# Ledger of designs, part 38: peptides against a protein of PDB entry 5A53

Target 1, 230 residues: chain A of PDB entry 5A53
Amino acid sequence: LVENVKQALFIPGQSCNKNLHDIMVDLSALKKPDMKRFNRKNDIHPFEDMSPLEFFSEKNDCSLMVLMTSSKKRKNNMTFIRTFGYKIYDMIELMVADNFKLLSDFKKLTFTVGLKPMFTFQGAAFDTHPVYKQIKSLFLDFFRGESTDLQDVAGLQHVISMTIQGDFQDGEPLPNVLFRVYKLKSYKSDQGGKRLPRIELVEIGPRLDFKIGRIHTPSPDMVTEAHKKP

## One batch from the design tools (peptide)

Design b1_p20_1_s4 (made by RFdiffusion4, then SolubleMPNN; from b1_p20_1, 9 letters changed)
Fold by OpenDDE base, seed 3:
Structure b1_p20_1_s4 (fold): chain B 230 residues (1-230), chain A 20 residues (1-20)
Amino acid sequence: as target 1 above (230 residues)
Amino acid sequence: SSVVYTEEDLKYIEEHNKSL
């Protein structure tokens, strides 16, 4: 079954700045070729009115959207939106911390466009906690390329790592999610006449620490309808 | 797989959103 690759639309909000634009460019590069970007700012407030996002989802045939905004309360905010039937399914605000690194901050490595990344999740809360389960679901859905039955392990070049920053208890503030991207580099090591394949992980960027913001969950009816589609 | 939310999960998310 060729699952239709979900298209992503990146939208600069009215408050989008240079840093958010650069982050948008670098993160969207990982979604090529299944990505569109708007070049113009759009005045969208998704937690006040979702209608403009539903309109853009339908008009651009995109079931994934990322809105780039920045305010004093929500600095470097990436609102990730999913649609189902061009209606809002869920939303989450992920604010990028100031310690971010761009692709230009790392050694430029040639990458093949269109290869499915491997994901790693560090932290039990990704499987138990409602917010971190949503984040895990979102990122798997966002960067899941074509399900080729050929898991060409030979084609695996990229690893996306997501880590919950430390342990937390109930009632404590939600720790940040550390987003990291690595390239698998194969080396031939000659150790004592035995060529052992050595694999190294090389960070390629971007490096993003996400602070969790507001969350919109799907209605029970939308959950039921989304599960009926294979 | 889409996330399934309990009533407690939905309440937690509502309280989380009010704190932000």
Scores: peptide ipSAE 0.646, ipTM 0.955, DockQ to the pose 0.804
Fold by OpenDDE base, seed 1:
Structure b1_p20_1_s4 (fold): chain B 230 residues (1-230), chain A 20 residues (1-20)
Amino acid sequence: as target 1 above (230 residues)
Amino acid sequence: SSVVYTEEDLKYIEEHNKSL
């Protein structure tokens, strides 16, 4: 089975600033080697016209895209886009809160490029609530792709943790999603002559708190086509 | 696994988008 690793395209929008650029660089580093970045700003408004994104999907052979924009209403906005057959499948706006941390804010740790992260999801809503189910699906698809070879467990270097920030009721604002990245460190503990393998999680960044924005869902027809396994 | 949306889910998302 050829691992059909989905390629990601990172697009700075017209309103992309230095902070968003730095966030883009750090988040896209986790998707290496399966990423492209545009250096030029593009004036794209995906909830008004999706055609430019479909064009970029096809021309770059990328089924994943991230548009970086910022406005007063949607500050530090990362629009995550998925395509199917180079047509827009779904979109979600995830706005990075001002408390973000870059890779430079953490102790530099060497990591191997191209290792698949393990995911952890904290919050029942990731399995029940339509928006959080979409977020879970998106991030799993974005970083792991479809092929879970069990052999990747031996190469686990990274853990991505996604946590819903608190409980919420119907009609309340959706809590932020806390995105955290950890490196697995193996220590040999010499406790009493028994070398017990100790694994520690060390945060490596970036640290992002995502506020949920607008969502585009696939049409029923696109859902049907995307579920048709070839 | 791809997300399956109910009619209620789609309505909720539409209302969510209008609130933003």
Scores: peptide ipSAE 0.641, ipTM 0.953, DockQ to the pose 0.863
Fold by OpenDDE base, seed 5:
Parts: sequence; C-alpha cells; structure tokens
Structure b1_p20_1_s4 (fold): chain B 230 residues (1-230), chain A 20 residues (1-20)
Amino acid sequence: as target 1 above (230 residues)
Amino acid sequence: SSVVYTEEDLKYIEEHNKSL
C-alpha cells in the first residue's frame, strides 16, 4: 500500500518566541520536503476552538500541524495536531524543556533531504499507556514518509530516538519524552586488512525533552473511519 | 496504526487534562 506522505504545517502562534521559532526550523528540517511553515503569527487556541486548525488543514492540504506557543504555564509548547478529512483527529501538547539543543549546537553533517528516519522507542509505556501510545503513533505518522515496503536500508540516514524519562506508577506525573536525532555514519575500519563496515550513531540534533501537556483524543467514530481507510 | 482507546483510557486522559 502506497500511503501518501502526510504534509505538515508549522504554525507560529501569537506567543511564539525566538526559541520556539528556532526549534520549529530545526524540527521541520527533518520533515522536508513535506512541510510548510507560516511566516505570520496566528492567534490560535486549539483546546478552546479547533475550527481555525481545521480551516488551515483543508486550505493547506496538511493532515499534520504543529502550533508553536509559549506561556508561563505552557512554556515552549508544541501542539501536535493530526486531522482526518480535515477534521481534528487528535492533539497533544509537548512542551520543550529549557535544556534543548539546536542543530547549530552539534557538528554539522550533510544529510539528504527526504530520507525516512528510523524510529526507536524506549519505554514499555509506549505500547501500553494511552498517552505514550498516542505519542508513538503521532511521531511515527509525522515522520514516516512514504511507506515503501522496501525499507531501503540504503536510504537510512537518520535515527530518531524517543525515550520515556524514567519509570512511573499510576497517578504519578507523566515522565518527559526525550527526543534525540542521530545520523548513521558509515566508516570503513581498516582492522587487519579487512575493511569492516562500521556504523556509528552521531547525534545531530535537535535535542528536545518534551513535557506532556493537554491531550485531545479522537471520537470512537473517527477511530473507526480512520481504520477503514487503507 | 491509530491508537485504540478504552473507556478507561478516555477517562484517564480527561482526568489528566483537568490536572494541567
């Protein structure tokens, strides 16, 4: 099944700051060429009124959106939105912690635009806990690109790692999700005259620790309809 | 694959949202 590559729209909110802009630029670079960015700030409050996002989804033909906002309560907030039929499917607020690193903080490595990243998820809750299942689903969907059955290993350049920061019990605050991006670097090691291919993971950024905020889940009907489409 | 939510999952998320 050739799944159409989902287009992402990055939207600066009215409260978007320089840090969020820089984060947006760096994160969206991983979604190239399948991304758009608004240059203008938009006053959108998705948990109060979703209609503006549905409008933008339809008008830009984007089933993925990221709203960049910042407040005292929700600092460096990236609201990730998915739409189905240009209606809001789900939303999640992911607040970037102040310890973030930009691509400029790492050794610049050349990368090919449009290569599909490999994902790794660390933490059992990504498969069991409703919130972390949503995060896993979202990021896989966001960066999956063209699902060719041929995962052309030859085209693998990036690994995105998502780690739940520590263990937690029921009723405890949800641990942050550690977002890390690595480039596969192939080396020819001359060990004893045999060129052994060595692959190393080199962090390239951005480095983001996501604090989980508010969540909107799809209606049961929307889930059913979304599963019917191949 | 979209996430399937139970009624308990939905309730948890509602309570989560109220805590924030």
Scores: peptide ipSAE 0.646, ipTM 0.955, DockQ to the pose 0.857
Fold by OpenDDE base, seed 4:
Structure b1_p20_1_s4 (fold): chain B 230 residues (1-230), chain A 20 residues (1-20)
Amino acid sequence: as target 1 above (230 residues)
Amino acid sequence: SSVVYTEEDLKYIEEHNKSL
C-alpha cells in the first residue's frame, strides 16, 4: 500500500521570533517537498482552542502541523500537531534549548530532496514510556515518506537520530530528546589494494535539544478509528 | 503508527501537564 505522504504545515505564532523562524526553515527543509509554510504570524493557542488548527488542516490538506511560539514559560516552543480526518489527533510541545545549531553552522552538503531518512532511537523509554512512545510515533510519522517495501538501501542518504538525554526514574523530570541529522558519506578506503567501502556519518544539522512540554492525547474513539486505516 | 494509551498512561500525562 502506497500511503499518501503526509503534508506538513509550519505556522509562525504571534510570538514567533527570528531564532524560531530560522529553526522552522531548517527543520522544514527536511520535509521538502511535502511542506508548506505560512509567511504571516497567526495568533493560535492550541491548548486553549484547537479549532483554528483544524481549520488550517482542512484548508491546506495537511495532517501534520508545527506551531512556532515563544514565551517566558515556553521559550522556543514547537507545538507538533497531528490530525485525523482534519480533527486534532494529538499534540506535543517541544521546546528547543538555546544550544541549537542551524544548517549554516555545518558544512553544506547537498542532499536529494524526497529521500526517506533512516531513524535511530536511543533509549529504552522510546518503546516503554507513554510520552517517549508518542515522540517516536510522531517523528516517524512526520518524516516517514511513502512506505515502499523496498527500503532501497541505494536511496539512504540521511539518518535522523533521537536520543533521550540520560536515565530517569518515575517522578523525575523527563530528560530532553536530542535531535541530530546525519548524512551517509561513502569513502573508498584503500587498505593494501583492497578498496573497502567505508561509510561515515557526517552531522549536517539542524541540531536541536527538545524539552518536553504539554501533551494532548487522542480520545479512545479516535485511536480506534485511526487504527482501522491500514 | 498510533500509540495505544492505558488508563495509567492517560493519568500520567494529565499529571505531567499539571506540572508544567
Scores: peptide ipSAE 0.653, ipTM 0.956, DockQ to the pose 0.863

Design b1_p20_2 (made by RFdiffusion4)
Fold by OpenDDE base, seed 4:
Structure b1_p20_2 (fold): chain B 230 residues (1-230), chain A 20 residues (1-20)
Amino acid sequence: as target 1 above (230 residues)
Amino acid sequence: SYFDSESHALFFEDIDDFYL
């Protein structure tokens, strides 16, 4: 089954600042061509009223949304939203730490738009802990592109790495998720007349450390409906 | 340029805001 590519909508909130705008531009570049961005600020408070996001999901045919807001309590906040049938499925706040780097902070490397990234997840909690499972699922959905049954390894140009920053116990604050993007660079190494292909990972950005904020989880009924493939 | 020149990235920049 060719799963249709999920379209993403990036929405600047009323409190969106320059840093969030720049982060939005750089992160959304990884979702091209399956991405829309609003240029105007929208006064949306998704944890108070979700109806504007459902409206945008339907009007733009986008099942993925990212709302950019910033406050003293939730600085550089990216609220990731998924919809199912244009209804809110889940939401998660991911606040970008001040140590972020933009694409401009890295060596400019060209890449082909629309190629699916390989993902790597570091930390056992991505498979066991509900919040990190949601983050893993979200980012896989966000950047999965066309589900071709053939992972054309020949088309692999970049890697998205997500790392849980350290170990944690129950009742402790959830560690940040370190988001990193690498390009695969092939070198022809001439070792002793044999050209061995050498592959290197080069960081290309953006570099984002995500602090986890508020979460909305789907109802059990919505989970069941969303897993019912037609 | 971060993008290959042949990849026409469609930017949808001007989609209707909630407050029309």
Scores: peptide ipSAE 0.026, ipTM 0.513, DockQ to the pose 0.020
Fold by OpenDDE base, seed 2:
Structure b1_p20_2 (fold): chain B 230 residues (1-230), chain A 20 residues (1-20)
Amino acid sequence: as target 1 above (230 residues)
Amino acid sequence: SYFDSESHALFFEDIDDFYL
């Protein structure tokens, strides 16, 4: 079964600002062609009322959504939402730190649209801690594209790296997640008559440090239904 | 209105008119 590529909808909230707009543009560019963006602000408060997001999910046939909001308490907040059957499955607030870099801050490299990224995850908590498991699942689901069994290495253009910023103990604030994007650059080195293929990683952006905010977890029933392969 | 039939979706136009 070729699973259909999940479509993403980017939604400016009422409090969306220039920085969030620029971040939205750059992050959504990595999701092309499987992306829609709204050009108007929408007064959505997903942790108070989820019904507008369910409506947008159904109307736009998008199982992935990103709401862009900013407040004093939740500055540069990207709420990532997943739906199942156009109902809210899970949500997570990821606040972008002020040290972010846009694609324009990096050397422009040619990018082929629609190529599947490779992922790297740094930090044991991505496999053990519920919140970081959700983040890992979300980003894999968001950017993985078509589930072709043949990940042709020849089609590998870029790497998305996600790193947990330091160790933490139970009851401590959750460390930030460092989001980085690299392009693979292959070149032949002419050293000593043996052309060894060299691969370099070049950062292409965006560069985002995510502070974790509020989380909505799926009900046990929705988890069971979402894991049922049709 | 959230229910307004006009999809406020900007498709693939390189021009983000969000601030226009």
Scores: peptide ipSAE 0.009, ipTM 0.516, DockQ to the pose 0.021; fails the geometry check
Fold by OpenDDE base, seed 1:
Structure b1_p20_2 (fold): chain B 230 residues (1-230), chain A 20 residues (1-20)
Amino acid sequence: as target 1 above (230 residues)
Amino acid sequence: SYFDSESHALFFEDIDDFYL
């Protein structure tokens, strides 16, 4: 079954600022061509009323949404939303730390649009802790597109690395998730007459450190229904 | 009032092959 590539909608909230706009542009570029962006600010408070997001999901045929908001408590906040049947499945607030880097901060490299990234996850909690499992699921769902069984290594251009920033114990604040994007460069090295392919990872951006905020988890019924659709 | 599909950024095809 070829899973249809999920479409993403990027929504500037009422409190969207220049930094969030620039981050939105750069992050959405990784989702091309399967992305839409609104140019106008929308007054949406997803943890108070989800109905506007359900409306946008249906109206734009997008099962992925990102709401860009900023406040003193939730600075540079990207609310990632997934829908199922145009109803809210889950939500997570990921606040971008001030140390972010844009694509313009890196060496411009030519790349092919629409090539699927390989993901790497660093931290055991991505497989065990509910919040980090949701983050892993979200980012895989956001960028993986159609799961083709054959990862054609020849088609591997990008690596998205997600790292949990340090160890944590129960009851401690959840560490940030470090989001990094690399381009794979293959060099033919003439070392000793054997052309060993040297692979180098070159960071291309954006560089985002995500602080975890509020979470909405799916109902057990929605989980069951979402897993029934192949 | 919410801005829906009418407020979409037209992807100009001319997004230079150079920008992610």
Scores: peptide ipSAE 0.016, ipTM 0.561, DockQ to the pose 0.028
Fold by OpenDDE base, seed 3:
Structure b1_p20_2 (fold): chain B 230 residues (1-230), chain A 20 residues (1-20)
Amino acid sequence: as target 1 above (230 residues)
Amino acid sequence: SYFDSESHALFFEDIDDFYL
C-alpha cells in the first residue's frame, strides 16, 4: 500500500507577525505540493481548545498542521499538530530563535519540487528521550514524500539535518534542536586523470534553531490505532 | 459556540475562489 502523502496546513494565529509569516512561507516551500496556507489570522489556542484544529483537519483533509503564534513568553512559536482520523494525535511547540535565516539569505539554487529529503539526526536523545523521539517522528512524518519502492539514490537532492544543541543531564532544560537544509551538489573533480565524483552539501535554508515548548502526547489507545495498518 | 463568532473563512493564499 502506497501511503498517500500527508497534507500540511499552515495557520497564522492571531499573534502571527512578519517574521513568522516569512518563516512559514519558507518552511512550507519544502512541503510543496502537499501544503496549504491560510492568509487570514485565526484566534486558536490549541492547549486550551483543540476543536478548531480538528475542524480544520477534517475540512481541509490535512493530517499535519502548523500554527504560527508569538508572545513575550513564547516568541516565534510554531505549534506542530498531527491528527489521526481528524482527531488530535500529538502537538509540540517549537519556538524559533532570533538568529534564524530565510531562503533569501542563501544563494538561490534551482531544485525539483516534490523530491523526498534525506534526514540526518545528531544526538543520541533522538532515539532514547521521549520528547526528542516525538520531534524525530514528527519531522520524518511531515517531510515524508511518496513511499517509492526504489529509494532512487539518483533522486536525492536535499538533506534535512536536525541536531540537539549540546549534551544535557536529567532535570536540565532541554537543548534546542538545530534545523538545517542542504542541497547535494555534484562536481566532477579531475584529480590526476581520475574523475572522482565529489559531492558537496550546500546550505540552502531556512536555518532554524528550535526551543522546545509545551507538548501534548497521544493516549496509548490512539498510539495503537495509529499503528494499525489499514 | 467557539465557531459562532468570527467567520473562520478558510482563505488559502493560492485558492482565489472560496471567498464565499
Scores: peptide ipSAE 0.023, ipTM 0.554, DockQ to the pose 0.017

Design b1_p20_2_s1 (made by RFdiffusion4, then SolubleMPNN; from b1_p20_2, 7 letters changed)
Fold by OpenDDE base, seed 4:
Structure b1_p20_2_s1 (fold): chain B 230 residues (1-230), chain A 20 residues (1-20)
Amino acid sequence: as target 1 above (230 residues)
Amino acid sequence: GYFDFESRALFFEDISKYFL
């Protein structure tokens, strides 16, 4: 059974500003064509009441949601939400640092809409620490796209890179996650009579440094149900 | 399962060998 690609809904919160809107537009471009955006601001506080998000998930048939809010405590906050059966599965706040770059800050490169990305994760904690494991799972789930055969590898164009910014010990604040997007360029180089293909990665944006905020994790029962094979 | 997607993700390290 080919699972349908998960659809994403981007929701401007009441406190959404121009910067967050621009970030939303650029990040959501990577999710095209499997993305919807609301034009109106919605007064949603997911850590106080999750019901509005569950309603939107069901109404729009979107199992992925991103809420854009900003406050003094949580500036440039992107709350990533996943649902299972239109009920909240998990949530995580990722606050965008002020040093962000938009697509317009990079050289415009041709990009095919709907192509499946490649991923790279830097940092052991992505496999060991529960918060970073959730982040890894989230972004894989969010951007994986359609299932492709190995024969389609020749058409792959871009890499989503996520890096944990530095080492940390237990009890220390969690380092930021550096989100980067690269386009793959392949060059045929004649080195010593052998054509060795050379791969270059060119950053295309957006560039986002995520500060980790509040987290909601599913109950063990919900995890069990969500991982059941049909 | 609904969250059994990691096995279907493309990792750059795994794919790069086909471009080189």
Scores: peptide ipSAE 0.374, ipTM 0.873, DockQ to the pose 0.670
Fold by OpenDDE base, seed 2:
Structure b1_p20_2_s1 (fold): chain B 230 residues (1-230), chain A 20 residues (1-20)
Amino acid sequence: as target 1 above (230 residues)
Amino acid sequence: GYFDFESRALFFEDISKYFL
């Protein structure tokens, strides 16, 4: 079964600012060509009323959504939403710290649109803690791209690295997730007459530190339905 | 696919459980 590539919809909220717009542009570039963006602000408050997002999901045939909002309490907030059957499956607020870097802050490198990224996750909590498990699931799902049976190694372009910033105990605030993007550069190195492939990682951006905000988790029934293989 | 930074190798794992 060839699963259709999930489409992402980026929505500027009423409080969207220039920084969030720029972040949106750069992050969505990694999702091309499977991305749509609204050019107008929409007054959406997903934790108060989810119905507008479900409406947009259906109208745009997008099962992935990102809402950009900013307030004193939730500055530079990117709410990531997933839908199943155009109904809200899960949501998570990821607030971008002020130390972010845009693609323009890095050396310009040739980028091919539509290549699936590789992932690395640093932190045991990505496999054990429910919030970080959701984040891991979300980003893997978000950037899954085309299912190719043959992963052409020559077609591998970039790695997304996600790191939990430090250890934490129960009851402590959840550490930020450090989002980094690297391009793979392969060099043919002649070492001792043997050509050994040398792979280097070059950061290409964007660089985002995510502070975790509010979370909506699916009902057990929705989880069961979403995991049913056709 | 996943990239192991320490080994500089590509590896594949079953990640189907993370997709809807």
Scores: peptide ipSAE 0.007, ipTM 0.413, DockQ to the pose 0.062
Fold by OpenDDE base, seed 1:
Structure b1_p20_2_s1 (fold): chain B 230 residues (1-230), chain A 20 residues (1-20)
Amino acid sequence: as target 1 above (230 residues)
Amino acid sequence: GYFDFESRALFFEDISKYFL
């Protein structure tokens, strides 16, 4: 069974501003063609009432959602939501630091829409710490795209890189996650008469440093149901 | 499962060996 690509819905919250809108546009561009963007602001507070998001999930057939909000306490806040059976599975607030870069800040490169990204995760905590495990799972789920065979490797163009910003100890605030996107550039190098492919990574944006905010984790029962093999 | 997708993800470290 080829699993259908999960669709993402980007929702401007009531407090969404121009910067968040621009971030939304650029991040959602990486999810094309499997994304929808609302043009209207919606007054949604997911940690107070999740029912509007469940409604949107079902109505739009989107199991991935991103709510764009901003306040003094939670500036440039992207709440990532996943649903299972149109019920909230998990949520995480990722606040974009002010040092963000948009696609327009990078050299414009030709990008093929709909290609499956490659991933790289830097930081042991992505495999051990529950919060970073959730983040890893989220982004893998969010951007995985269509199932591809190894035969399609020649068509791969971009890498999504996520790095935990430094080490941390128990009880310390969780370091930011550095989100970077790179395009693969292949060069024909003629070294010693052998054509060795040389690959370089070129950052294409957006560049986002995510500060981790509030988290909602699924119930054990929901985890069990969601991981049942059909 | 609906969230069993890591096995289907493309990791750069796994693929880079085919380009290098």
Scores: peptide ipSAE 0.306, ipTM 0.848, DockQ to the pose 0.632
Fold by OpenDDE base, seed 3:
Formats: sequence, structure tokens, C-alpha cells
Structure b1_p20_2_s1 (fold): chain B 230 residues (1-230), chain A 20 residues (1-20)
Amino acid sequence: as target 1 above (230 residues)
Amino acid sequence: GYFDFESRALFFEDISKYFL
């Protein structure tokens, strides 16, 4: 099955600052070539009125959107939005902690644009807890790229890693999600036995620790419709 | 479905078995 790659639209909100803009640029670089960015700030409040986002989804043919806002209560806030039929499906606020690292903070490596990432998720809650299930679904949907039956495994170059920061119990605040990106570096081991290629993971950035904020979930009817096989 | 795509994602744990 060849599915069309979902396009992402990055939208600076009215409160978008330089740091958040830099984060936007670096994160969106991982979505190239299937990404658009607005250069102008837009006054959008998705948890108050979702209509502007639905409008942008349709006009730009983007089913993925990221709104960049920042306030004292929600600093460095990336609101991830998905649409179905240009209607809001789900939303989640992910606030970037101040300890973030940009691509410029890492060693520059040659990178081929457009290759499919590999994913790794650390934390059982990604498979059991509804919020972390949504996060896992979101990032898989966001970065999976083109679905082809002929995938050249030899061409795979990078890993997106997401880790739940620590254990938690019911009633406790949800731990942050640690977002990391690695490049695979293979070395020929000439040790006289089985030439097992030595693989090293090199962090390439960006490095983002996400604090979970507000969430919008789809109606059961919308879920049913969106999961129907065409 | 439009949001049923996890089976098509590449997981490092699955791929690493071929490299490690």
C-alpha cells in the first residue's frame, strides 16, 4: 500500500518567541520535504476556537499542524494538531523544557533528506496509558514518511527516540517525554570472526523534553470513521 | 484506516536485529 505522506504545517502563534522559532525550524527539518512553515504570526487559540486551524488545514492541504505559542503558564508550547477530512481529530500541548538543544549544538553530519526514520519508545505507558498512546500515535503519524513495500533497510540512517521520564502511579503528574534523534553510524569490524557491523548511535538533535499539557480527543464517531479502511 | 498506521512504522528494535 502506497499511502500519501501527510503534510505538516508549522504555525507561529502570536506569542511565538525566538527560542520557540528555532525549535520549530529544527524540528520541522526532520519533516522535510513534507513540511510548510508560516513566516507570519497568527493569533490562534485552538482550545477556544478550532475553526482557524480547520481552515488552514484545508487551504494548505495539511493534516498535521503545529502551533508555536509561549506564555508564563505554557512556556515553549507546541500544540500538535491532527485533522481528518480537514476537521480537528485530536490535539495535544507539548511544552519544551528550557534545557533544549538545537541542531547547531551537535556535530554536523551529512544527512539525506526524506528518508524514513526508525522509532523507539521507552516506557510501558506508551502502550497502555491513553495520553501516551496518543503521543506515540502522533509522532508515528507525524514522522513515518512514505509507506512503501520496497524499503531499502540499508538506507536507514536515523532513529527517533521517545522516553517517558521515570515511573509514575495513578494520580501523579504525567512524566515528561524525552525526544531524541540519533544517526546510525556503521563500522566494519575486521575482527577475524563474523564481520558483525558495529553500529553506533550518534545524537544529532534536536533534544527536546516535552511537558504534557492540554489534550483534545476525538469523538467515538470520528474515531470509527477515521479508522475505516477505504 | 487513516490513523491505523503503526504496523507500517519502522521500529528500531525490529531493525537492530539485522545490524547487531
Scores: peptide ipSAE 0.381, ipTM 0.881, DockQ to the pose 0.593

